# Peptides against a protein of PDB entry 5TUV: the designs that were tried, part 80

Target 1, 107 residues: chain A of PDB entry 5TUV
Amino acid sequence: KEVIDRLRYLKAEIEDLELKERELDQQKLWLQQSIKNVMDDSINNRFSYVTHEDICNCFNGDTLLAIQAPSGTQLEVPIPEMGQNGQKKYQINLKSHSGPIHVLLIN
Target 2, 107 residues: chain B of PDB entry 5TUV
Amino acid sequence: AQECQNLEVERQRRLERIKQKQSQLQELILQQIAFKNLVQRNRHAEQQASRPPPPNSVIHLPFIIVNTSKKTVIDCSISNDKFEYLFNFDNTFEIHDDIEVLKRMGM

## One batch from the design tools (peptide; made by RFdiffusion4, then SolubleMPNN)

Design b2_p16_4_s4 (from b2_p16_4, 8 letters changed)
Fold by OpenDDE base, seed 5:
Structure b2_p16_4_s4 (fold): chain B 107 residues (1-107), chain C 107 residues (1-107), chain A 16 residues (1-16)
Amino acid sequence: as target 1 above (107 residues)
Amino acid sequence: as target 2 above (107 residues)
Amino acid sequence: MSGFKFDFKDPSLVVR
């Protein structure tokens, strides 16, 4: 009896947790859409930028590249492999499908 | 007994997923807030200056920042349409998305 | 929020 009761209890709890998880999934989707809508708003889009100063204040002492690209641009960083000269290859591959990519040297 | 144990494991798994999803949801909320704050900042700044920022002085979202040593040699290959970029570095680098930048800016 | 799709084959060499 005790084991059976425990099983029933656990199953019921798991069902409740499943409902909670689905609720969170819905909230995530809603919020993602909300963010998209906010960013796509014409006024917000006009002011959706950072300055060179902003970037410089966030990072110190290094070479900084700012890469602006359309939404959906793919960024790939492959596993470094040994080159023909015995040097490791550190790479970034960018692929846009909706517009040109812009690269700025900040400092 | 074994069935109870299996359900306990499942319960714990779901609890962890829920916790993770809650955290992710909070991050999205913060992102939206940060974006709105950015827009308001820029809007106010332009109003005060009575002009938009100079061309090429701003980085429009979405963007990423690549941070590497001043000593790093960077080679870049660009497609004709500027839709594809291939970066080669002779050393390691860091990549930060616009979300991270906004966080560092205190938005 | 960013529209970038990230694919890090070796995250140990790339710091976000």
Scores: peptide ipSAE 0.042, ipTM 0.869, DockQ to the pose 0.755
Fold by OpenDDE base, seed 1:
Structure b2_p16_4_s4 (fold): chain B 107 residues (1-107), chain C 107 residues (1-107), chain A 16 residues (1-16)
Amino acid sequence: as target 1 above (107 residues)
Amino acid sequence: as target 2 above (107 residues)
Amino acid sequence: MSGFKFDFKDPSLVVR
């Protein structure tokens, strides 16, 4: 009796959880599309920037590079390994497919 | 008994997924709010100044910030069309995305 | 070997 009742309860709960998960999935998709629409808006796009001051306020006195690139640009950071000369390689590889990359020295 | 145990494991797995999805949804909401606040700030600032900022004084989204020591030597190789960049550092660096920057700005 | 890879996802490019 207890086992049967527990099984019935668990199955009902799992069904409710499935509904909740599907709801969250739909909400995520909707929100992602909303964000895309907001960012693609011509006016919003025009004002989608930060200043040098903004960046300097976020970081404390180190060398800061700002790298701006189109959506879809590939950023690759190889694992630091020994080069042919026995020195570790610290690298960033960038490859854009839709437009130029811009680099600014902030500090 | 075994069937109950199996369903309880499934129940717990679903609960954890739901929790993760709720957290991800919250982050997306915050990102959208931050972006809207950024746009509003910049629109207001340009209205007050009666001009856009100088082109080399701002960083347009999407972007990343590379942070390294002032002692770090940075070498950069660029393609003719600026579609490919290779950065070489003689020491370690940190990378921060635009989302993190907006968070640090309090947007 | 590549230790980290990221694709920029934010839409549209306005130069600086």
Scores: peptide ipSAE 0.039, ipTM 0.867, DockQ to the pose 0.086; fails the geometry check
Fold by OpenDDE base, seed 3:
Structure b2_p16_4_s4 (fold): chain B 107 residues (1-107), chain C 107 residues (1-107), chain A 16 residues (1-16)
Amino acid sequence: as target 1 above (107 residues)
Amino acid sequence: as target 2 above (107 residues)
Amino acid sequence: MSGFKFDFKDPSLVVR
């Protein structure tokens, strides 16, 4: 009886958790759509940029590359593997489908 | 019983997922706020300057920042169609998305 | 090839 009662309790709780998780999923979708709408607005899009100074203030001491590409551009960072020369390969692969990729050296 | 134990494990797993999803929702809200603040800042700045910034002085969203040592040698190869870019580094690098940059900017 | 994939449209890192 104790085990049966515990099982029933756990199953009921899991069902409640499933409902909660679905609620959160819906909220996420709503927020994502909201963000998309805000970013796709013509006025907001016009002003959706940062400056070189902004970037430099966020990072220091290193070489900084800014890579701007259209939405939907794919970035691949392979797990470093040994190359033919015996050293690990550190790579970034970019593939754009809708426009040019712009690369800026910040410092 | 073993079945109770299994359900308890599942319960805990679901609770953790819910917690993660709640955190993700909060992050999405913050991202939207940060973006709106960025837009507001830039609009105000351009109003004061009575002109947009030079095109090469800003980085338009979406973008990523690649951070690497000043000693790192970076090679870039571009595909014939100019839609694919391959960056080769002789050392490690870090990648930061625009969301993280906005956070660091305090937006 | 194994690694991470980032989509500028979907700012998520996914392991390939």
Scores: peptide ipSAE 0.044, ipTM 0.865, DockQ to the pose 0.122
Fold by OpenDDE base, seed 2:
Parts: sequence; C-alpha cells; structure tokens
Structure b2_p16_4_s4 (fold): chain B 107 residues (1-107), chain C 107 residues (1-107), chain A 16 residues (1-16)
Amino acid sequence: as target 1 above (107 residues)
Amino acid sequence: as target 2 above (107 residues)
Amino acid sequence: MSGFKFDFKDPSLVVR
C-alpha cells in the first residue's frame, strides 16, 4: 500500500514537472522571438552598437579585434593541431552568407 | 521499490533540467534588458552630441571580440567580397561574444 | 575563391 501510494505520488509529480518543462520551453521560444523583434526594430538597430571606449574598458592589456559580422555568420575555431612546420595552428574561420564582415583592430 | 527508485531518479533529473531552463530564461531576460539599456544609452549620447558617431568608430551588433597577447602575430586572409575571413594566430586567443561584452559594460 | 592576405598591422584596420 505504501509503495503503491508512493508510485502514484511520483507519477503525478512527474506529470506536473512535464507540464512545467513544456511551459518553460515555450517561454524560451517567446523570449527569443521577443529579443529578435527588439533587435530588428529600426530604431533599436540604429543604436545597437558599442564604442571603442566600451571595448577598451572591458579588456585590458591585450590586442583586441572587433569582428562585426551579420547574423548567421559561421564561426569556426579548429582545434589547435600541429601544422606542417610543427607549430600549433590557432585559427579562426569566418564565413558570412548575408553580408560583408568588418574587422577593427582596437589598440 | 525498484520502480519507486527509478521514478525518483527521473523526478530529480526533471527537476534539475527545469532549474537549468529557468536559469536560461533569466539569462535571456537579462540579455534583452542589457540590449535595451545599450540602445537607450546610445540614443541619449547621440542626442547630447547632436550627431551620430563616425561609422568606423563603433562596432555594430552582432559582433565578437578576439583578444590575444600583444605579442601574438595575427595574419588575415580576406575574400574579394569580404564574406570569408581566415585569421591565423601564432599563439592562443580568446573569443568573447557581444552578450558578454554587454555584461562587462554593466548594461 | 582565393582571397588576399592582409596584415592587421595595417593602419586601415586600427582604431585608436
């Protein structure tokens, strides 16, 4: 009897959790769409930028590359492997499909 | 008894997954807020300056920041249409997305 | 397509 009651309780709880999870999944989709809509707004898009100063304030002591690329641009960072010269290759491959990539060197 | 144990494991798994999804939702909310704050800041700044920033002085979203040592040699190969970029580094680098930058900016 | 090699030391990419 106790085991049966426990089983029933657990199954009911799992069902409730399943509903909660589906709710959260839907909320995520809605929120993602909301963010997209906000970013695609003409006014917001016009002001969707950071400055050189912003970047410099976020990072210290390094060479900084700011790479602006259209949404959907493919970013590939191969696992560093030994090149033909015995040097590890540290590489970034970018491929855009919707527009040019813009690069700024921030000193 | 064994069935109860199996359901307990499932329950815990679902609870953890729900917790993770809740955290992810919170992150998305914060991202949206950060973006709105960025837009508001820039709009206000341009109003105060009575002019937009020069085109090459700002980094438009979406973007990434690549930081590496100042000693790192960086070579870049660019396609004719600027849709493809190949970066070669002689040392390690870090990549930061625009979301992280906004966080570091305190947006 | 074959691109061209560019040096990031080129001032055209440097924002100070």
Scores: peptide ipSAE 0.035, ipTM 0.868, DockQ to the pose 0.037

Design b2_p16_5_s1 (from b2_p16_5, 8 letters changed)
Fold by OpenDDE base, seed 3:
Structure b2_p16_5_s1 (fold): chain B 107 residues (1-107), chain C 107 residues (1-107), chain A 16 residues (1-16)
Amino acid sequence: as target 1 above (107 residues)
Amino acid sequence: as target 2 above (107 residues)
Amino acid sequence: QLEKRYRLSYLGLLPL
């Protein structure tokens, strides 16, 4: 029956897709660890920076804040709410647990 | 049959997840390449200059870029240990991570 | 719509 054949086909394909999905999950984990290792390397870490020029070339016409913070720093952007004065509050909250946060103003 | 339809829905869902995972994996690969290119660029630049860049002239990874209008008033409250920052904006802003910046840099 | 929370990491901004 056509339906039975279709069911067999679909089940087989789903099984293959499940295997593929698991493979991709493993590859992702592997790659994430690889990236971490590369970035944690002392030499790579020493040279892991961008310049003011780099940032200016990526953005124009605005005020730019470059915020360097340790890995693991938490970033919170609350929903803009109306303040007591009727002005919407646009906020960024940063919390580091491992070191100081550094802010640079880039024009 | 209903079973066939159910499996077709599942198949499609799995295909979509796989596509998303493949895309995410590709992004990680590009991220690793971009980082390596950044490191190479900086190493070469420092070799040519025979000195490291001034400490406050570069932004070390990881970082974020906050982009807002030049007319935006920005207030910043900082904890004594600089572990906590509260930014208050009177207008909207955009946040970009270092990964996006490296992409824009063409790394 | 919702508060956005992230963690800064070597992978960039990761949603929490």
Scores: peptide ipSAE 0.581, ipTM 0.910, DockQ to the pose 0.804
Fold by OpenDDE base, seed 1:
Structure b2_p16_5_s1 (fold): chain B 107 residues (1-107), chain C 107 residues (1-107), chain A 16 residues (1-16)
Amino acid sequence: as target 1 above (107 residues)
Amino acid sequence: as target 2 above (107 residues)
Amino acid sequence: QLEKRYRLSYLGLLPL
């Protein structure tokens, strides 16, 4: 009796959890689409920027490069390998498919 | 019973997934709020200045920030159409996305 | 120690 009751309870709980998980999945999808729509709005897009001051306030003391690129741009950071001169190569590869990439030196 | 144990494991797995999804959803909400706050700030600032900022004084979203030592030598190769960039560093670097920057800005 | 690949999106950097 106890085992049967426990099984019934667990099955019912799992069904409730399945419903909750589906609800969260739908909410995530909705919110992602909402964010995209907000960012793609012409007015919002016009004002979707940060300043040099903003960046400088977030980071101190080092060289800062700001790289603006279109959505969908691919970023690759290869495993550091020894160069011809014996120096490790630290690299960033960027590839855009939809527009130019812009680079600014902040500090 | 073994069946009870199997269902209990499944229940726990689902609970953990739900918790993770809830956390991810909260982060998305915060991202949307941060973006809206950024837009509002910039709109207000431009209204007060009665002009937009200079073109090369701001970084438009989406962007990334590369942080490296002031001693780091940076070499950059650019394609003719500026769709491809290759950065070479003689030392390590850090990469931060725009979402992290907005968080650091307190948006 | 592994190559890192990302895609830039409205959600920030997404691992590939």
Scores: peptide ipSAE 0.513, ipTM 0.906, DockQ to the pose 0.765
Fold by OpenDDE base, seed 4:
Structure b2_p16_5_s1 (fold): chain B 107 residues (1-107), chain C 107 residues (1-107), chain A 16 residues (1-16)
Amino acid sequence: as target 1 above (107 residues)
Amino acid sequence: as target 2 above (107 residues)
Amino acid sequence: QLEKRYRLSYLGLLPL
């Protein structure tokens, strides 16, 4: 009896959890769409930027490159391998399909 | 007994997934809030200054930040249409997206 | 280490 009751309880709880998970999935989709809409708004887009000062305040001590690229731009970081000069290759490959890429040296 | 144990494992698995999804949802909420705060800040700043910032003084979203040592030699190859970029580094680097930057900014 | 590939989006860098 106790085992049966426990099984019943667990099954019912799992069903509730399934419902909860579906709810969260739906909420995620709606929120993602909301974010997209907000960012695509013409007024918001006009003001969707950070300053050099903002970046400098977030990082210190190193060389900083800011790379602005259109949404959908692909970024690849290959496995480091030995280069022609006997040093490891550290690379970033960027490919945009919708517009030019802009690079700024911050410091 | 074994069935009960199996269901308990499944229950725990689902609970963990739900927890992860809840966390991801919260992150999305924070992203939206951060973006709205950024826009609000910039709008207010431009209103106070009565002018937009110079074009090369700001970094428009979306962007990434590449962080590397000051000693790192950086070479950049650009396609003729500026849609492809190849960065070569003689040392390691870190990449941060705009979401992380906004977090660091306290937005 | 494996090659890392991402797509830039309104949600930041998304793994590919």
Scores: peptide ipSAE 0.587, ipTM 0.910, DockQ to the pose 0.771
Fold by OpenDDE base, seed 2:
Structure b2_p16_5_s1 (fold): chain B 107 residues (1-107), chain C 107 residues (1-107), chain A 16 residues (1-16)
Amino acid sequence: as target 1 above (107 residues)
Amino acid sequence: as target 2 above (107 residues)
Amino acid sequence: QLEKRYRLSYLGLLPL
């Protein structure tokens, strides 16, 4: 029966796709670990920075804040709420657990 | 048959997930390449200058960039240990991570 | 709009 054959084909294909998906998940984990290792290398870490010029070249005409913080720093952007003065509140909350946060005004 | 239709939907869903995962993997590869290129650039630049950049002239990874209008009023509250920052804006802002910045830099 | 929470990492901003 054509339907039975189609079912068999689809089931076999789905099984192959499951294997492929697991393979990709594993590759992602390996690559993420590789990136971490590369970034944690002492020499690479020493040179892992961008300049003011780099940032200025990426963005035009606005106020730019560069916020450097340790890995694991939490960033919260609350839902904008109306203040008592009728103005919406826009906020960023940063919390580091391992070191100080550094802020630079770029332009 | 309904079962065939269900499996076809499942097949398509898995194919799309796989496609997305493949794309994400490619992005990670590009991120790693970009980081390596950044390190190489900075190493070469410091060699040519025969000195490291001034400490307040560079932004170390990881970082974020906050972009807002030049008219935006920004208030910042900092904890004593500089582990917590609260930014208040009177207007909207955009946040960009270092990965996006490296992309914009063409690394 | 929903509150957005992130964690800074070597992979950039990760949603929480």
Scores: peptide ipSAE 0.577, ipTM 0.909, DockQ to the pose 0.775

Design b2_p16_5_s2 (from b2_p16_5, 9 letters changed)
Fold by OpenDDE base, seed 1:
Formats: structure tokens, sequence, C-alpha cells
Structure b2_p16_5_s2 (fold): chain B 107 residues (1-107), chain C 107 residues (1-107), chain A 16 residues (1-16)
């Protein structure tokens, strides 16, 4: 009897949790779309930038490259392999489909 | 009571997923807030300066930051349309996205 | 031993 009652309780709770999870999934989708809409807004887009100073304040003592590219740009970082000259190759490959890529050296 | 045990495991699994989804939603909300704060900051700054920032002095979103040693040699190959970039490094590097940068900026 | 692949987005780097 106790087992039957526990089973009934657990099944009911799991159903409630399923509903909650679906609700969260829906909220995530709407929030992601909202972020896209906000960032694509003409006024927001105009002011969606950081400065060299901003970047320098976030990092120190290094060579910094800032790479701006359109949304959807693909970034590939191959596993470092030994080159033919005996030097390990560290690479970054970028491919954009919707616009040019811009690179800035930050000092 | 094997069925009870199975359902209890399932219940716990769902609870953990819900917790993770809630955390992800919170992160997205914070990202949106950070972006809005960035836009507001830049609008205010340009109003005070009565001009937009000079070209190549700012990095537009979305972007990534590549961090490497000052001694690292960097070679770059660019397509004619600037849609494809190949970076070669003689040493290791780190990549940071714009979301992380905004966090470091305290936005 | 696969290369790391990402896509730039409004949500930052998204693993592919």
Amino acid sequence: as target 1 above (107 residues)
Amino acid sequence: as target 2 above (107 residues)
Amino acid sequence: QLAARYQLSHLGLIPL
C-alpha cells in the first residue's frame, strides 16, 4: 500500500516536472529571440561596440587581436600538429558568409 | 520497490535538468542586461563628445579576442573579399568571446 | 582528435 501510494505520488510529480521543463525550454527560445532582436535593432547596433581601452583593461601583458565578424561566421581551431619544418602549427581559421572580417591589433 | 527507485532516479534527473536550465536562463538575462548597459554607456559617451568614435578605434559586436605572448609570431592570410582568414601562430593562444569581455568590463 | 569548431553569434561563441 505504501509502495502504491509512493508510485502514484512520484508519477504525478514527474508530470509536473515535465511541464516545468517545457516551460523553461519555451522561455529560453523566446529569450534567445529577444536578444537577437535587441542586438539587431538599428540604434542598438550602432552603439554595440567596445573600445581599445575596454579590451586593454580586461587583459594585460599580451598581444591582443580583436576580430570582428558577422554573426554566423565559422571559427575553426585545428589540433596543433607538427609542421614539415618541425614546428607545431597553431592555427585559427575563419570563414564568413555574410560580410567581411575585420582585425585590429590591440596594444 | 524497484519501480519506485527507478522513478526516484528519474525525478532527480529531471530536477537537475531544470536547475541547469534555470541557470542558463539567468545567464542569458545577464547577457542581455550587459549589452543594454554597453549601448547606454556608448550613447552617453558619444553625446558628451558630440561625435562618434574614430574608425578602427572600436570593436563592433560580435567579436573575439585572441590573446598570445608578445613574442608570438603571427602570420595572417586573407582572401580578396576578406571573408576568409587564416592565422598562423608559432606558439599557443587563448580565445575569448565578446560575452566574456563584457563580463570582465563589469557591464 | 577533432578540431574545435565554433560559430559567432549573438550568444557568443557556439560550439559546433
Scores: peptide ipSAE 0.539, ipTM 0.906, DockQ to the pose 0.811
Fold by OpenDDE base, seed 2:
Structure b2_p16_5_s2 (fold): chain B 107 residues (1-107), chain C 107 residues (1-107), chain A 16 residues (1-16)
Amino acid sequence: as target 1 above (107 residues)
Amino acid sequence: as target 2 above (107 residues)
Amino acid sequence: QLAARYQLSHLGLIPL
């Protein structure tokens, strides 16, 4: 009887947890869409930028490239491979579909 | 019973997933807050300056930051359609997204 | 090994 009761309890709890998980999944989707909407708002979009100073304050002692690209831009970083000249290839491939890519040298 | 043990494992698995999803939601909320703070900061700054920043002096979202050694040689090739970029580095680099930057900025 | 692939989004870099 104790085992049966435990089984029943566990099954019921798992069902409740399943509902909770689905609730969280929906909340995530909602929040993701909300973020998109907020960022796409005309006023917010107008002021959705950082400055060179902002970036410099976040990083020090290195060369910094800022690459602005539209949402949906694909970024590929191949596994470093040995090039034909014997040098390892460190590469970034960017493919935009909806607008130009802008590059700024910060430091 | 073995069945009880199996269900307990499943329960624990679900609890962990729920915990992770709750954490992810919190992160998304913080991201949205950070963005709103950024917008407010920029609006205030432009009001004080009575002008927007020069177009090429700021980095619009979304963006990424590439961090590499000051000694790294960077080459950039642009495709014919102007939407594809190839960056070649002679050394390693780090990539940071705008979300991380906003975090580092304390937004 | 597979290359690291991402998509830029309002949510930052999303692994593909």
Scores: peptide ipSAE 0.538, ipTM 0.904, DockQ to the pose 0.819
Fold by OpenDDE base, seed 4:
Structure b2_p16_5_s2 (fold): chain B 107 residues (1-107), chain C 107 residues (1-107), chain A 16 residues (1-16)
Amino acid sequence: as target 1 above (107 residues)
Amino acid sequence: as target 2 above (107 residues)
Amino acid sequence: QLAARYQLSHLGLIPL
């Protein structure tokens, strides 16, 4: 009797959890679209930047490159391989589809 | 009973997924807030300065930050179509996106 | 060659 009641309770709870998960999925999609809309707004886009000082305050001690590229730009980091001179190949490959890529040396 | 145990496992699995989704939603909310705060900061700063920041002094979103040793030699090549960029490093590097930068900035 | 692949977006770097 107790087992039957527990089974009933668990099944009902799982059903409620399924509904909750679907709700969260929808909220995620909505929020992602909201973020896109906010960032694509002309006024917001005009002010969507950080300064050299901002970057320097976030990182220190190393060389810093800032690479600005259009949304949708693809980034590839190959697995390092040995070069002809015995040097490992550390690479970043960028593929833009909609505009120029800008590189800034920060440090 | 075995069925109860199976449902308990399923219940727990769903609860964990829901928890993860809730965390992801919170992250998205924070991203949106951070972006809005960035825009607000920049708008206010430009109003106070009565001018926009100089070109090449700011990094527009979206961007990435590449962090590497000061001893690292960096080479950049641009493809013929001007849409592909290849960065070669003689040592390891770290990549950080703009979301992480905004977090570090406290936005 | 195997590689880590990402896409720049309004949501930051998205794994591909």
Scores: peptide ipSAE 0.559, ipTM 0.906, DockQ to the pose 0.837
Fold by OpenDDE base, seed 5:
Order: structure tokens, then C-alpha cells, then sequence
Structure b2_p16_5_s2 (fold): chain B 107 residues (1-107), chain C 107 residues (1-107), chain A 16 residues (1-16)
């Protein structure tokens, strides 16, 4: 009896958890869309930028590349492999489909 | 019963997923807040200056930051339409997205 | 062997 009751209880709880998880999934989708809408707003879009100073304040003593690209741009970082000269290759591949990529060198 | 144990494991797994999803939602909320704060900051700054920032002094979202050693040699191949970029580094690098930058900025 | 792949988005980098 105890085992049967426990099974019933667990099944019911799992069902409730499934509902909760689905609720969270929906909230996530809604929030993601909300963020998109906020960022796509004409006024917000006009002011959606950071400055060189902002970037410099976030990173110290490095060569910094700021790469602005349209949403949807694909970024690929291959696993470092040995090059023909015996040196490891460190690469970044960027492919945009909707607009040009802009690169700024900072310090 | 083994079934009872299996369901208990399943329950725990679902609880952990729910916890993770709750954290992800919180992160999204913070992202939205950070963006709104960024926009507000920039609007205020431009109002105070009575002018927009110089064109090449800002980085529009979305963007990524690549940071590497000052000694790193960077080679770049660019397509004619600037839709494709290939970066070669002779040493390691780090990539940070705009979300992380906004966090570092305290937005 | 497999490269790390991402997509830029309004949500930052999204793994692909």
C-alpha cells in the first residue's frame, strides 16, 4: 500500500512539475520576444551602442577587436590545429547574411 | 519498488531543470534591464552634449569583443561585400558578447 | 574536430 501510494504521489508531482516547466518555457519565449521588440524599437535602436571608453574600461592591457555585425551573423571558432608551418592555428570565421560586418581596433 | 526509485530520480531531474530555467529567466530579465539602462544612459549623454557621438566612436549592438595579447599578430581576410571575415591569430584569444560587456559596465 | 559555432543575436552569442 505504501509503495502504491508513493508511486501515485510521485506521478502526480511529476505532472505538476511538467506543467511548471512548460510555464517557464512559455515565459522564456515571451521574454525573448520582448527583448527583441525592445531592441528593435526605433528609439532604442538609435541609442543601442557602447563607446570605445566603455570597452576599454571592461578590458585592460589587451588588443581589442570590436566586431559589430547584424543579428544572425554566424561565428565559427575552429579547434586549434597545427598549421603547415607547425604552428597552431587560431581562427575566427564570421559570416553575415543580412549586412556588412564592421570591425574596430581598440588599443 | 524500482519504479518508485526511477520516478524519484525523474522528479529530481525535473526539479533541477526547473531551477536552471528559472535562473535563465532571471538572466534574461537582467539583460533587458541592462539594455534599457544603456539606452537611458546614452540618451541622457547625448542630451547633455547636445549632439550624437562621432560615428566611429561607438559600437552598435549586437557586437562581440575579441581580446588577445598585444603581441598577437592578427591577419584578416575580408570578402568584397564585407559579409565574410576570416581572422587568423598566432596566439590564443577570448571572445565576449555584448551581454557580458553590459554586465561589466554595470548596466 | 568540431568547431565551436555561434550566432549573434539580440540575446548575445547563441551556440549552434
Amino acid sequence: as target 1 above (107 residues)
Amino acid sequence: as target 2 above (107 residues)
Amino acid sequence: QLAARYQLSHLGLIPL
Scores: peptide ipSAE 0.556, ipTM 0.907, DockQ to the pose 0.852

